# Peptides against a protein of PDB entry 5EIB, part 90

Target 1, 366 residues: chain A of PDB entry 5EIB
Amino acid sequence: VDLEPGTMDSVRSGPFGQIFRPDNFVFGQSGAGNNWAKGHYTEGAELVDSVLDVVRKESESCDCLQGFQLTHSLGGGTGSGMGTLLISKIREEYPDRIMNTFSVMPSPKVSDTVVEPYNATLSVHQLVENTDETYCIDNEALYDICFRTLKLTTPTYGDLNHLVSATMSGVTTCLRFPGQLNADLRKLAVNMVPFPRLHFFMPGFAPLTSRGSQQYRALTVPELTQQMFDSKNMMAACDPRHGRYLTVAAIFRGRMSMKEVDEQMLNVQNKNSSYFVEWIPNNVKTAVCDIPPRGLKMSATFIGNSTAIQELFKRISEQFTAMFRRKAFLHWYTGEGMDEMEFTEAESNMNDLVSEYQQYQDATAD
Target 2, 366 residues: chain A of PDB entry 5EIB as posed
Amino acid sequence: VDLEPGTMDSVRSGPFGQIFRPDNFVFGQSGAGNNWAKGHYTEGAELVDSVLDVVRKESESCDCLQGFQLTHSLGGGTGSGMGTLLISKIREEYPDRIMNTFSVMPSPKVSDTVVEPYNATLSVHQLVENTDETYSIDNEALYDICFRTLKLTTPTYGDLNHLVSATMSGVTTCLRFPGQLNADLRKLAVNMVPFPRLHFFMPGFAPLTSRGSQQYRALTVPELTQQMFDSKNMMAACDPRHGRYLTVAAIFRGRMSMKEVDEQMLNVQNKNSSYFVEWIPNNVKTAVCDIPPRGLKMSATFIGNSTAIQELFKRISEQFTAMFRRKAFLHWYTGEGMDEMEFTEAESNMNDLVSEYQQYQDATAD

## One batch from the design tools (peptide; aimed at target 1 S348)

Design b2_p28_5 (made by RFdiffusion4)
Pose (drawn by RFdiffusion4):
Structure b2_p28_5 (pose): chain A 366 residues (1-366), chain P 28 residues (1-28)
Amino acid sequence: as target 2 above (366 residues)
Amino acid sequence: AEERLEELREEAEEAEEERQERMAELRE
């Protein structure tokens, strides 16, 4: 789905472009120009019922639908504006299904548009209310990993998407292969989301590799365990050691000692016990899958529900406030009939989300 | 610890009701 028609061509000319159902391409003529109001209201509303028709059709041909997963950026107009409209319409029509999103957060290091904080805040407001699980993919973190760790002086979207694709493959492994833990979206959500609004996850993986060089050696289980908890391996630009984990899901892929995995996971939990909330006993679940990802014999994927994610929302909120106080470009949004109060409502909701993460960060069992 | 988690969940439910009322007032 895109308001921009040129997106259809690039996807089709891609390697697996022909495999998609031709009828499932739903596109507009213009597109939003980084205007969330266009995406939602204006233009997305024009296009949205066509998308829902296709969604309804895919759903009726499902033996037992688990739910939906949406990939989108929060900084633009379509993936953000229309994407959250689609989520709201799907929530109305399929209220008992899990909504899961892979949402990419904007960063000034990657994109040169100062309205992106507006678009992201209006979107975060919708996701807080309407999604069950959201993987926070931070362009800030992706750029820093490419620039500082992978030593790519000029990271491209291809460089960033290599990190995203490795992460998406890792976090959906329990859904795609036989296993006991978090095997479906609802079971994953019940294990990861203690409070409904706190459903923004920090993904990480090990080893971090630059595409096209070079290999190995394959990591030891200890090396995998330590790297997948490392702040430098996170896809969200937050230091996990600045907050506390409410829940964690770890996924080890490849051939390895299950016993050694158990020992290392127990090791990181009790050496660093102060970083795991004490009032959620046994809050770290571990899954092993025998099939490694491409190019690797061993890998680990980390999914965290950490109070440290408030750092991501504080950064967006600061940029949003800096722009919104000067009312810059606000008429671009209200020109599409959007209420200015919706900006204030979204800002307040995001700041409320930050306070809630801090409340549980300081909470004690006593 | 589990009892403390249920207390936190009850407090979270009350706080959600208060946030809904406050947000309605802010809209007005």

Design b2_p28_5_s1 (made by RFdiffusion4, then SolubleMPNN; from b2_p28_5, 14 letters changed)
Fold by OpenDDE base, seed 4:
Structure b2_p28_5_s1 (fold): chain B 366 residues (1-366), chain A 28 residues (1-28)
Amino acid sequence: as target 1 above (366 residues)
Amino acid sequence: AAERLAELQAQEAERRRERARRAAELRA
């Protein structure tokens, strides 16, 4: 789905374009112009019914519909505005299904779009209320990984998207292969989300490899375990050491000893015990899939529900507040039918979310 | 630990209900 036709043509002409049904390409003629309000109230609202018709058709073809997975950006008007409109409409029609998102957080290091803090804040407000699980894929973190870890002097969207794809493949492993822990979206939510609003995940991946680099390095289970818990491997620009884990899932892929995985997972928990809340029993889940990702012998994917994620939301909030106090570009949103009150509500809800994370970070067992 | 979690979850559920009430009042 896009508000621009050119994106759909690029996907269709791409190496995997033929895996998608032609009838499932829904696109507009007028883009959102990086404006959340155009995506949510005008251009996106004109297209949403056509998307819902496709969603219904595909849902009816499912033997067992678990829920929905949306991949979108929060900086752009289409992904943010229309994406959150779609989430709302799907939630209304399918209230008993899981809403899962891969939400790409904007960064000034990656994009110069000045209104991204507005789009992100307005989107987060919707995601807090209307999603069950949100993987926070932060362009800040992706850029830092590409630049600092992968030593890419000028990271491209292709480089960032390689990390995104590896992460998405990792976190969906349990959904795609039978007999795994968290084999459905609902079980994942039960294990990962102790508090309904605190459903924003910090993903991580090991090993970190550039696109086209075949890693011939023999990775070990201890190395994978250490890397996936390392802050530099996180796809969200937060340091887990500045917060506490509510819940963790680790997904190992490849042929390895379950015993060795369990030993290393116990060791990393014990070593980092101060960074876990003590009042959530059995808050670390481990899965092992014998099928490695393409081009790797083994990998580990991390899913963290950490109170450190508040650093990401604080960054967005600070950027939002700096613009909103100046009323910068507000007329672009109000001209599409938004009220300034919606900005204040979104800011308030995101600040409440930050406060909730801090509360649980400070909570003790006594 | 499990008891403490249940307590915190109950408190959260109350806060969430109160937030929803306030949001409904602001839209009325």
Scores: peptide ipSAE 0.531, ipTM 0.896, DockQ to the pose 0.695
OpenDDE base, seeds 1, 2, 3, 5: peptide ipSAE 0.526, 0.528, 0.511, 0.518; ipTM 0.896, 0.896, 0.891, 0.894

Design b2_p28_5_s2 (made by RFdiffusion4, then SolubleMPNN; from b2_p28_5, 12 letters changed)
Fold by OpenDDE base, seed 2:
Structure b2_p28_5_s2 (fold): chain B 366 residues (1-366), chain A 28 residues (1-28)
Amino acid sequence: as target 1 above (366 residues)
Amino acid sequence: AKARLEELKEEYRKKEEERKKKAAELRA
């Protein structure tokens, strides 16, 4: 789905374009112009019914519909505005199904689009209310991983998207292979989301290795475990050491000793005990899948529900507030039928979310 | 630890209800 036709042509002409049905390509002509309001109230609203018709058709073809997965950017107008409209409409029609998102957070390091803080804040407001699980994929973190860890001097969107795809493959492993922990979206939500609004995850992937050091790096369970919990491997631009984990899931892939995995997972929890809440019992879950990812002997994928994620939302909120106080570009949104009150409501809800994370960070066992 | 979790869940539920009420009042 896109509000621009060129994106669909790129996907269709790509190496995997043939895996999608032609009828499942739904696109507009005008684009969103990086405006959330165009995505949500005008251009996106004109297209949403056509998307819902496809969603219904595909849902009816499912033997067991667990829920929906949306991949979108929060910086642009289409992914943010139309994406959140689609989430809302699907939630209304399928209230008993899981809504899962892969939400790409904007960063000034990757995009110079001035209105990204508006689009992100308005989107986060919708995600707080209408999603059950959201993987926060921060372009800032992806850029920093590419630059610092992978030693790429000029990270490209291709390099960032490679990290995204590896992470998405990792977190969906348990859904794609039978007999695993979190074998369905609802079980994942039960294990990862102790409080309904606190459903924003920090993903991470291991191994991450520069091309020059790949030949010298051993792939061992201890090294994967250590790297997976390293703050530098997080796909969200926050430091887990500044918060506490509410819940964690670790997904190991490849042929390895389950005993060794359990030992290393226990060791890393004990070493980092100060970074976990003590009042959530058994808050770390581990899965092992014998099937490695393509091109690797083994990998580990991390899913963290951490109170440190508030740093990401604070960054967006600060940028939003600085623009909104000046009413900068606000007329582009109000001209599409938005009220200034919607901006204030979205800011308030995101600030409430930050405050909730902080409260649980400070909560101790009596 | 389990008792504390249930207490925190109840506190959360109350705050969420209050927030939903406030949001409804702002939309009215």
Scores: peptide ipSAE 0.056, ipTM 0.658, DockQ to the pose 0.748
OpenDDE base, seeds 1, 3, 4, 5: peptide ipSAE 0.014, 0.014, 0.026, 0.020; ipTM 0.383, 0.336, 0.444, 0.395; seed 1 fails the geometry check

Design b2_p28_5_s3 (made by RFdiffusion4, then SolubleMPNN; from b2_p28_5, 19 letters changed)
Fold by OpenDDE base, seed 1:
Order: sequence, then C-alpha cells, then structure tokens
Structure b2_p28_5_s3 (fold): chain B 366 residues (1-366), chain A 28 residues (1-28)
Amino acid sequence: as target 1 above (366 residues)
Amino acid sequence: AAARLAELQAQYAAQQEAQAARREALRA
C-alpha cells in the first residue's frame, strides 16, 4: 500500500514482485508529502476503504487468522499517517486479532525530512493505543551498525533495508516454522508484553560482520549470544545498559546444540542480571530452529522489551517539542483538518509512555 | 516475583485510567 504509485511499480518490477497478487496493490496518486495528516485524514482516508476491502478478502481466505503485520515508516506521511489509520480501522473490525508492526523510526542522520518528529510522535500515539506488538527499527541504530560494525563508509537505504530484512526474518522464524516457541502472535504477546502499553521491542540480529571479516569469522553459539546482547547490536538506538529488560526472546537458527544454547543463554543472563527486572519470572525465552537463514550457518535474533527504549522516545519527544513550541510547519497539518490539540495529546501520551518505562525500571521486588 | 508482578499489573490498570483521564482533560 502506498499513496504514490512509484513504490508499487518498484515492488512489482522487483525480483519478488510476482509473489504479490496484482489486486493487492492498493495505491494513490498524490502521495502524502511527508505529512502525517495527509496520510491520516485526507489522502489516506480516501484510500483506506479500498485497502480494508483487500484486508477483508485476504482475512476470509485464512484458515486461522492470527492477526496482522504492518511494516511502515514513522517519518513519512503514508507509512505514518495512513499506516496508523489502517491499524485503527483494522483494530475496530478485528478487535480480537493481534496487531503487530515493524515500525521504522526516523533519524536526522538518515533523512533530512524536517517534520519527521511530528509524524513519528503522532504515529507513536496511535501505536501505543492500537498495536499489541511493535518492533522498533531505528534508522539511527541501523546507520550506526552499518557504519561502525559493518564498516560501510556511506551506508545506503539498501544497506539499512538488508538489516531490516534479516531482523524481520529472524523475529518471524517461530511463526514460519512449526514447533517453535512463540509459534503464534498471541503467544509472543503473552511472553513479551507484561503491561499492554509497553509493547515496543528492540530487535537485534547476529551475526553482524563486515564484508572484510566474514571469511575469517567462526560462527559459534557463544559468539552469537554475546553479540546478540551487545548494545551495539540493537536495531533500536538505545543502550539496554541504561535500562532493564522486562522480557527477552532469543531465536537461534541453524544446526546447534540446544544444551549449548541453554548454557550460553543462562550465562549471558547471569552476567547481565542487573539489566533484568527481578520481578518477572522466566522473562527470557529461547527458541531454536534447525533451519538457518540463507547464506549463514547459524544466526540469532534478539527481541527485547527494555525500559531503555525510552531513550528512543525521548529523542523523538525532544525534537517534537522543539518544533511544536515554535509552531513550526503546523499549518501543513492543520490545513489537512488536524487540531493543534492532537499534537498535544500525542506528546502527552508519548511522555506518559516514557514515564511508565521509567516506573518499571525503578520498580523493585519489595 | 510473580506476586509482585501481579501487584504491579493490578496497579497498572488504575494508573492507565488516571493517565487517560488526564489526557482527556487536556482536550477540555
């Protein structure tokens, strides 16, 4: 789905374009112009019913509908505005189904779109209320991984998207292969989300290796485990050492010893015990899938629900507040039918979310 | 640990209602 036709043409002409049904390509003509309000109230609102018709059709064809997965950007207008509109509408129609998102967080290091803090804040407001699980994929973190870890001098969107793809493949492993932990979206939510609003995950993927070192790197369970818990390996731009894990899931892929995985997972938890809350029993879950990802012998994917994710929201909030106080570009949003009050509500809700994460970070067993 | 989690989860509902009411009051 897009408010512009060009993206759909790119997908259709791509190497995997044929896997999608032609009738499932829903697109507008005018775009959102990086304006959340255009995505949510005007251009997106005109297109949303046609998307919902496709969603209904595909949902009816499912033998067992678990829920929905949306991949979108929070910095743009379509992914943010129309994406959150779509989430709201799907939630209204399917209140008993899981809403899962892969939400790409904006970064000023990656994009020069000035209004991204508005789009992101307005989107987060919707995601807090209408999603059950949100993987925070932060362009800041992706850029830093590409530059620092992968040794890419000039990271491209292709490089970032490669990390996104690896991460998405990793976190969906249990959904795609039978007999795994978190084999359904609801089970994942139960294991990962102790508090309904605190459903924002930091994903991570291992191995991350520069092209120059790939040939010389042994892939071992200890190395995967160590890298997976490394702050530099998180796909969200927060340091887990500045917070506490509420819950963790680790998904290992490839032929490995379950015993070795369990031992290494226990070791890493013990070494990092100060970074876990003590009042959530069995808050680390591990799965092993014998099928490795393409081109790797082994991998590990990390899903963390950490109070450190507040650093990401604080970054967005600070940028938002700096713009909103000066009423910068507000006329672009109000001209699409938004009230300034909606900005204030979104800011308030995101600040409440930050406060909730801090509260549970500070909570003790006593 | 499990008891503490349950307590915090019970408190969460009340906190969320209070926060929601505060956000609604910003609309008035």
Scores: peptide ipSAE 0.507, ipTM 0.927, DockQ to the pose 0.933
OpenDDE base, seeds 2, 3, 4, 5: peptide ipSAE 0.024, 0.481, 0.505, 0.483; ipTM 0.507, 0.913, 0.926, 0.919

Design b2_p28_5_s4 (made by RFdiffusion4, then SolubleMPNN; from b2_p28_5, 9 letters changed)
Fold by OpenDDE base, seed 2:
Structure b2_p28_5_s4 (fold): chain B 366 residues (1-366), chain A 28 residues (1-28)
Amino acid sequence: as target 1 above (366 residues)
Amino acid sequence: AEERLKELQEKYKEQEEERKKRMAELRA
């Protein structure tokens, strides 16, 4: 789905375009112009019913519908505005199904679009209320990984998208292969989300390799475990050492000893015990899949529900507040039928979320 | 640990009801 036809044409003409049904390509003509309100109330609202018709048709064809997965950007108008409209409408029609998202957070290092803080804040407000699980993929973290870790002098969207695809493949491993821990979306939510609003995950991946790197270094289980918990391997721009893990899932892929994995996972928890809450029993889950990712002998994927994710929301909130206090560009949103109160509600809800993460960070066993 | 988690989950429900009231007051 897109409000711009050119994106859809690029996917259709791409190497994987034929794996999608032609009728499942739904697109507009006018775009959202990086405006959440155009995506949510005008251009996106005109297209949403045609998308819902496709969603219904595909849902009816499922033998066992677990839920929905949306991949979208929170900086643009389409992914943010129309994406959250779709989430709301799907949630209304399928209230008993899991809503999962891969939400790409905007960064000033990657985009110069001045209204991204508005689009992100308005989107986060919708995600807090209408999703069960959200993987936070921060363009700032992706850029920093490409630049600092992968030594790319000028990171491209292709480089960022490679990290996103590796992460998405990692976190969905248990859903795609039988006999795994968290084999369904609901079980993942039960294990990862102790408090319903606190459903924003910090993903991480090891080993980090550049696209087109010919030399795949074989890592050991200890090295994978250490890298997976390293803040430099996190796809969200927050330091887990500044918070506490509520819950963690680790997904190992490749031929390895389950015993060695369990030993290394116990060792890393013990070394990092100060970064876990003590009042959630068995809050680290480990899975091993014998099937490695393409081009690697082994990998590890991290899913963290950490109170440190408040750093990401604080960054967005600070940028939002600085613009909103000046009423900068506000007429672009109000002209599409938004009220200024919707901005205030979104700001309030995001600040509440930050406060909730801090509360559980400071909570003790007694 | 499990008992403490349950206590915090009950407090969460109370706080969420209070949050909903505050949000409704903002819309009024």
Scores: peptide ipSAE 0.605, ipTM 0.950, DockQ to the pose 0.925
OpenDDE base, seeds 1, 3, 4, 5: peptide ipSAE 0.590, 0.572, 0.592, 0.578; ipTM 0.948, 0.945, 0.948, 0.946

Design b2_p28_6 (made by RFdiffusion4)
Pose (drawn by RFdiffusion4):
Structure b2_p28_6 (pose): chain A 366 residues (1-366), chain P 28 residues (1-28)
Amino acid sequence: as target 2 above (366 residues)
Amino acid sequence: AAALEAENEAKREAWATLDAENEAKRAA
C-alpha cells in the first residue's frame, strides 16, 4: 500500500517482486508529501476502503486468523498517517485480533524534514491506543550502529534495512517454526505486555554484521548472550541500563548446548538482578530454534519491554514541542481539516506514556 | 489546551530534574 504510485514499480522490480498477489497492490496517484493529515484524513481516506476490501478478502480465506502485522515509518505521511488509519479501521472490524506493528522512528541523522516529529507524535498517539505490540525500530539507533560500530561513513537505507531485516527475521522466528514459547501473537503479547499501553518493544540482535563481510568466527553462547543484552546491539536508541526490564524474550538460533543457554540466561539475570523488575517473577523467557539465519551458524534475538524506552519518546516529544510551540507548518495540517487540538491530545498522550514508564521504573515490591 | 500545555511543561521539568539526579548517581 502507498499513496505514491512509484512504490509499486520498485517492489515489483525487486527479487521477490513477482511473488506477491497482483491484486494486493493498492496505490494512489499522488501521496502525502510527509503530511500525516493528508495520509490519514484526506488522501488515505480516499484510498483506505480499497485496502480494507483486500484485507477482508485475505482474512475470509484464513482457517483461523491470528492477527495483523504492519510495517511503516512514523515520520512520513502515508506509512504514518494512512497506516494508523488502517489500524483504526482494522481494530473496528476485527476487534478481537492482535495488531502488531514494525514502526520505524525518525531521526534527524537520517532524514532532513522537520515535520517528522509532528507525524511521529500523531502516530504514537494512535499506536498507544490501537496496537497490541509495536517493535520500535529507531533510525537513530540504526544510523549509529552503521556509522560507529560497522564503520560505514555514509550509511544508506540499504545499510539500515540490513539491520531491520535481521531483526524482523529474529523476532518472528517463534511464530514461523514449531516451538513452545511465544508461538503465536497473543501468547507473545500475554508474556510481554503487563499493562496495555506499555507495549513498545526494544529489539536487539547478535552478532551485528555489515552486509557482505565477513563471517565469523561463530560466537560462543556467552558471547551471544552478552552481546544481545548490550546497549550497542539495540535497534532502539535507548540505554537499557538507564531503566528496568518489565519482560524479556530471548531467541537463540542454531545448534548449541541448551544447558549452556540456560546457565548464561540465569547468569545475566542474577548478576544484573537490579535491572529486572522484582514484582514480575521469572520475567525472562528463553526460546531456542535450531535453524540459524542465513550466513550464520549461531545468532540471538532480544525482545525487551524496558522502561528505558521512555528515552525514545522523550526525544520525539522534545522535538515535537520545539516545533509546536512556534506553530511551524501547522497550517499544512489544519488545511486538510485536522483539528489543532489533535496535536495537543497526541502530545499529552505521549507524555503520559513517558510518566507511566517512569512510575513502573521506580516501583518497588516492598 | 493551555491547561494541558502547562501540565506537560511541569512533567518535562520534573523529568529533567530526575534525569540530572540519576546522571549524578551514575557519575559517582

Design b2_p28_6_s1 (made by RFdiffusion4, then SolubleMPNN; from b2_p28_6, 19 letters changed)
Fold by OpenDDE base, seed 2:
Structure b2_p28_6_s1 (fold): chain B 366 residues (1-366), chain A 28 residues (1-28)
Amino acid sequence: as target 1 above (366 residues)
Amino acid sequence: MEEKLEKIEKQQEELKKKEAEREAERAA
């Protein structure tokens, strides 16, 4: 789905364009112009019914519909505005199904789009209310990984998208292969989300490999475990050491000893016990899949529900507040049918979420 | 702060120009 036809042509002409049904390409003509309100109230609202018709058709063809997975950007107008409209409409029609998202967070290091803080804040407000599970994929973290870890002087969207693809492949491993922990979206939610509003995940991946790097260093299970918990391997721009993990899932891929994995996972938890909440028992889950990712002998994927994620939301909130105090570009949103109160409500809800994470960070077992 | 505002204004003008060009290409 896109409000611009050119993106759909790029997908169709791409190496995987033929795996999608032609009728499942739903697109507009006008685009959202990086405006959340165009995506949510005007251009996106004109297209949403056509998308819902396709969603219904595909849902009816499922033997067992678990839920929905949306991949979108929160900085643009289509992914943010139309994406959150679509989430809302799907939630209304399928209230008993899991809503899962891969939400790409904007960064000034990657994009010069000035209104991204508005689009992100308005989107986070919708995600708090209408999703069950959200993977936070932060363009700031992806850029920093490419620049600092992968030593890329000029990171490209291709480099960032490679990290996104590796991460998405990792976190969906349990859904795609039989006999795994978190084998369905609902089990993942039960294990990862102790409180309904606190459903934002920090993903991480090891080993980090650049596109075109042939030097796949064979890692050991101890090295994978250590790298997976390293803040430099997190796809969200927050330091886990500044917060506490509520829940963790670790997904190992490749041929390895399950016993060795369990021993290393216990060791890393014990070494980092100060970074976990003490009042959630058995809050670390481990899965091992014998099938490695393409091009690697072994990998580890991390899913963290951490109170440190508040750093990401604080960054967006600070940028939002700096623009909103000046009423910068507000007329572009209000002209599409938005009220200025919706900005204030979205900011308030995101600040409440930050406060909730802080409260649980400071909570001690009485 | 002024340099950021000037950058914002310039980006706004470029966005308006791109939207007008896209509308003109669709009307042609």
Scores: peptide ipSAE 0.022, ipTM 0.419, DockQ to the pose 0.016
OpenDDE base, seeds 1, 3, 4, 5: peptide ipSAE 0.025, 0.021, 0.000, 0.020; ipTM 0.456, 0.514, 0.274, 0.484; seeds 1, 3, 5 fail the geometry check

Design b2_p28_6_s2 (made by RFdiffusion4, then SolubleMPNN; from b2_p28_6, 16 letters changed)
Fold by OpenDDE base, seed 3:
Structure b2_p28_6_s2 (fold): chain B 366 residues (1-366), chain A 28 residues (1-28)
Amino acid sequence: as target 1 above (366 residues)
Amino acid sequence: MEEKLEEIERQREELAKKEAEREAERAA
């Protein structure tokens, strides 16, 4: 789905374009112009019914509908505005189904779109209320991984999207292969989300290796375990050492010893015990799938629910507040039928979320 | 917080029980 036709043509002409049904390509003509309000109230609102018709048709064809998975950007107008409109409309029609998102967070290091803080804040407000699970994929973190870890001098959107795709493949492994921990979206939510509003995850993927170092790297369970818990490997721009893990899931793929996995997972928890909350018992879950990802002997995917994710929301909030206090560009949003109060409500809800994460970070077992 | 933790534990135990039942049905 897009408000621009050119993106659909790119997907259709791509190496996997033929796996999608032609009738499932829904697109507009005018675009959102990087404006959340155009995506949510005008251009997106005109297209949403056509998307919902496709969603209904595909849902009716499912033998067992677990829920929905959305991939979108929070910096643009389409992914943010129309994406959150779709989430709201799907939640209204399917209130008993899981809403899962891969939400790409904007960064001024990657994009020159000045209104990204507005689009992101307005989107986060919707995600807090209408999603059950949100993987936070931060363009800043992806850029830093590409530059520092992968040694790419000029990271491209293609390089960033490669990390996103590897992560998406990793976190969905348990859903795609039988006999795994978190074999459905609801089980994942029960294991990962102790408090309904605190459903924002920091993902990570291992191995991440520069092309020049691939020949020298041994793929071992200890090395995968060490890398996936490294703060530099997180795909959200927050440091886990500045917070506490509420819950963690680790998904290993490939032929490995379950005993070695359990030993390394115990060792990393013990070594990092200060970075876990003490009052949530058995808050680390491990899965092993014997089927490796394409081109690797083994991998590990990390899913963390950490109070450190508040750093990401604080960054967005600071940028939002600096613009909103100046009333910068507000007329672009209000001109599309948005109320100025929605900015204040979205800011408030995001600040409340930050406060909730901080409360649980500071909570003791007493 | 204790009531919420007890509810989380209860849900996890129910989930583990259902998984064990499914494994037993596959082994029969």
Scores: peptide ipSAE 0.025, ipTM 0.518, DockQ to the pose 0.015
OpenDDE base, seeds 1, 2, 4, 5: peptide ipSAE 0.021, 0.025, 0.000, 0.020; ipTM 0.422, 0.490, 0.202, 0.388; seed 5 fails the geometry check

Design b2_p28_6_s3 (made by RFdiffusion4, then SolubleMPNN; from b2_p28_6, 20 letters changed)
Fold by OpenDDE base, seed 3:
Structure b2_p28_6_s3 (fold): chain B 366 residues (1-366), chain A 28 residues (1-28)
Amino acid sequence: as target 1 above (366 residues)
Amino acid sequence: MEEKLEEIEKQRKELEKKEAERAAELAA
C-alpha cells in the first residue's frame, strides 16, 4: 500500500514482486507530501476503504487469522498518517486480533524532512492506543550500525533496509517455524508485554559483521549471545544500560546445542542482572530454530522490552516541542482538517508513556 | 523458489516431529 505509485512499481520489479497478488497492490496518485494529516485525514482517507476491502478478502481466506503485521515509517506522511489510519480501522473491525507493527523511527542523520517530529509524535499517539506489539526500528541506530559496525562510509536506504529485513526475519522466526516459544502473536504479546501501554520493543540482530571481516569471524553461541545483548547491536537508538529490561526474548537460528544456548543465556542474564527488573519472574525467553537464515550458519535475534526505550521517545518529544512551541509548519496540518489540540494530546500521551517507563524503571520489589 | 519452499516445509515437518518427540519425553 502506498499513496504514490512509484513504490509499487519498485516492488513489482523486485526479485520477489511476483509473490504478491496484483489485486493486493493498492496505491494513490498524489502522495502525502510528508504530512501525517494528508495520510490520515485526506489522501489516505480516500484510499483506506480500498485497502480494507483487500484486508477483508485476505482475512476471510485465512484458516486461522492471528492478527495483522504492518511495516511503516513514522517520519513520512503515508507510513505515519495512512499507516495509523489503517491500524485504527483494522482495530475497529478486528478488535480481538493482534496488531503488530514494525515502526521505523525518523532520524535527522538519515532524512532532511523537517516535519518528521510531528509525524512521529502523532503516530506514536496512535500506536500507544491501537497496537499490541510495536518493534521500534530507529533509522539513527540503523545508520550508526551501518557506519560504525558494518564500515559503510555512506549508508544507503538499501543498507538500512537490509538490517530491517534481517531483524524482521529473526523476530518472526517463531511464527514461521515450529517452536515452543512465541509460536503465535498473542503468545508473544503475553510473554513480552507486562503492561498494555508498554508494548514497544527494541530489536537486535547478531551477527553484525563488516564485509571485510566476515571471513575471519567465528560464529559461536557465546559470541552470538554476547553480541545480541550489546547496545551496538540494538536497532533502536537507546542504551539498555540506561534502563531495565521488563522482558526479553532471544531467537537463535542454526544448528547448535540447546544446552550451550541455555548456559550462555543464563550467563548473560547473571552478568547483566542489574539491567533486568527483579519483580518480573522468568522474564527472559529463549527459542532455537534449527533452520539458519540464508547465507549464515547461525544467528541470534533479540527482542527487548526495556525502559531505556524512553530515550527514543524523549528525542522525538524534544524535537517536537522545539517546533511546536514556535507553531512551525502547523498550518500544513490544520489545513488538512486537523485541530491543534491533537498535537497537544499526542505530546501529552508520549510524555505520559515516558513517565510510565520511568516509573517501572524505578520500581523495586517490595 | 518452489523447491526452496518444499525444502522449508520438509524441514518444518521434521522439526515438528522432533518437538513432538521432545514433548513426549518430557511428559514421560
Scores: peptide ipSAE 0.006, ipTM 0.341, DockQ to the pose 0.010
OpenDDE base, seeds 1, 2, 4, 5: peptide ipSAE 0.005, 0.008, 0.000, 0.000; ipTM 0.339, 0.379, 0.325, 0.162; seed 2 fails the geometry check

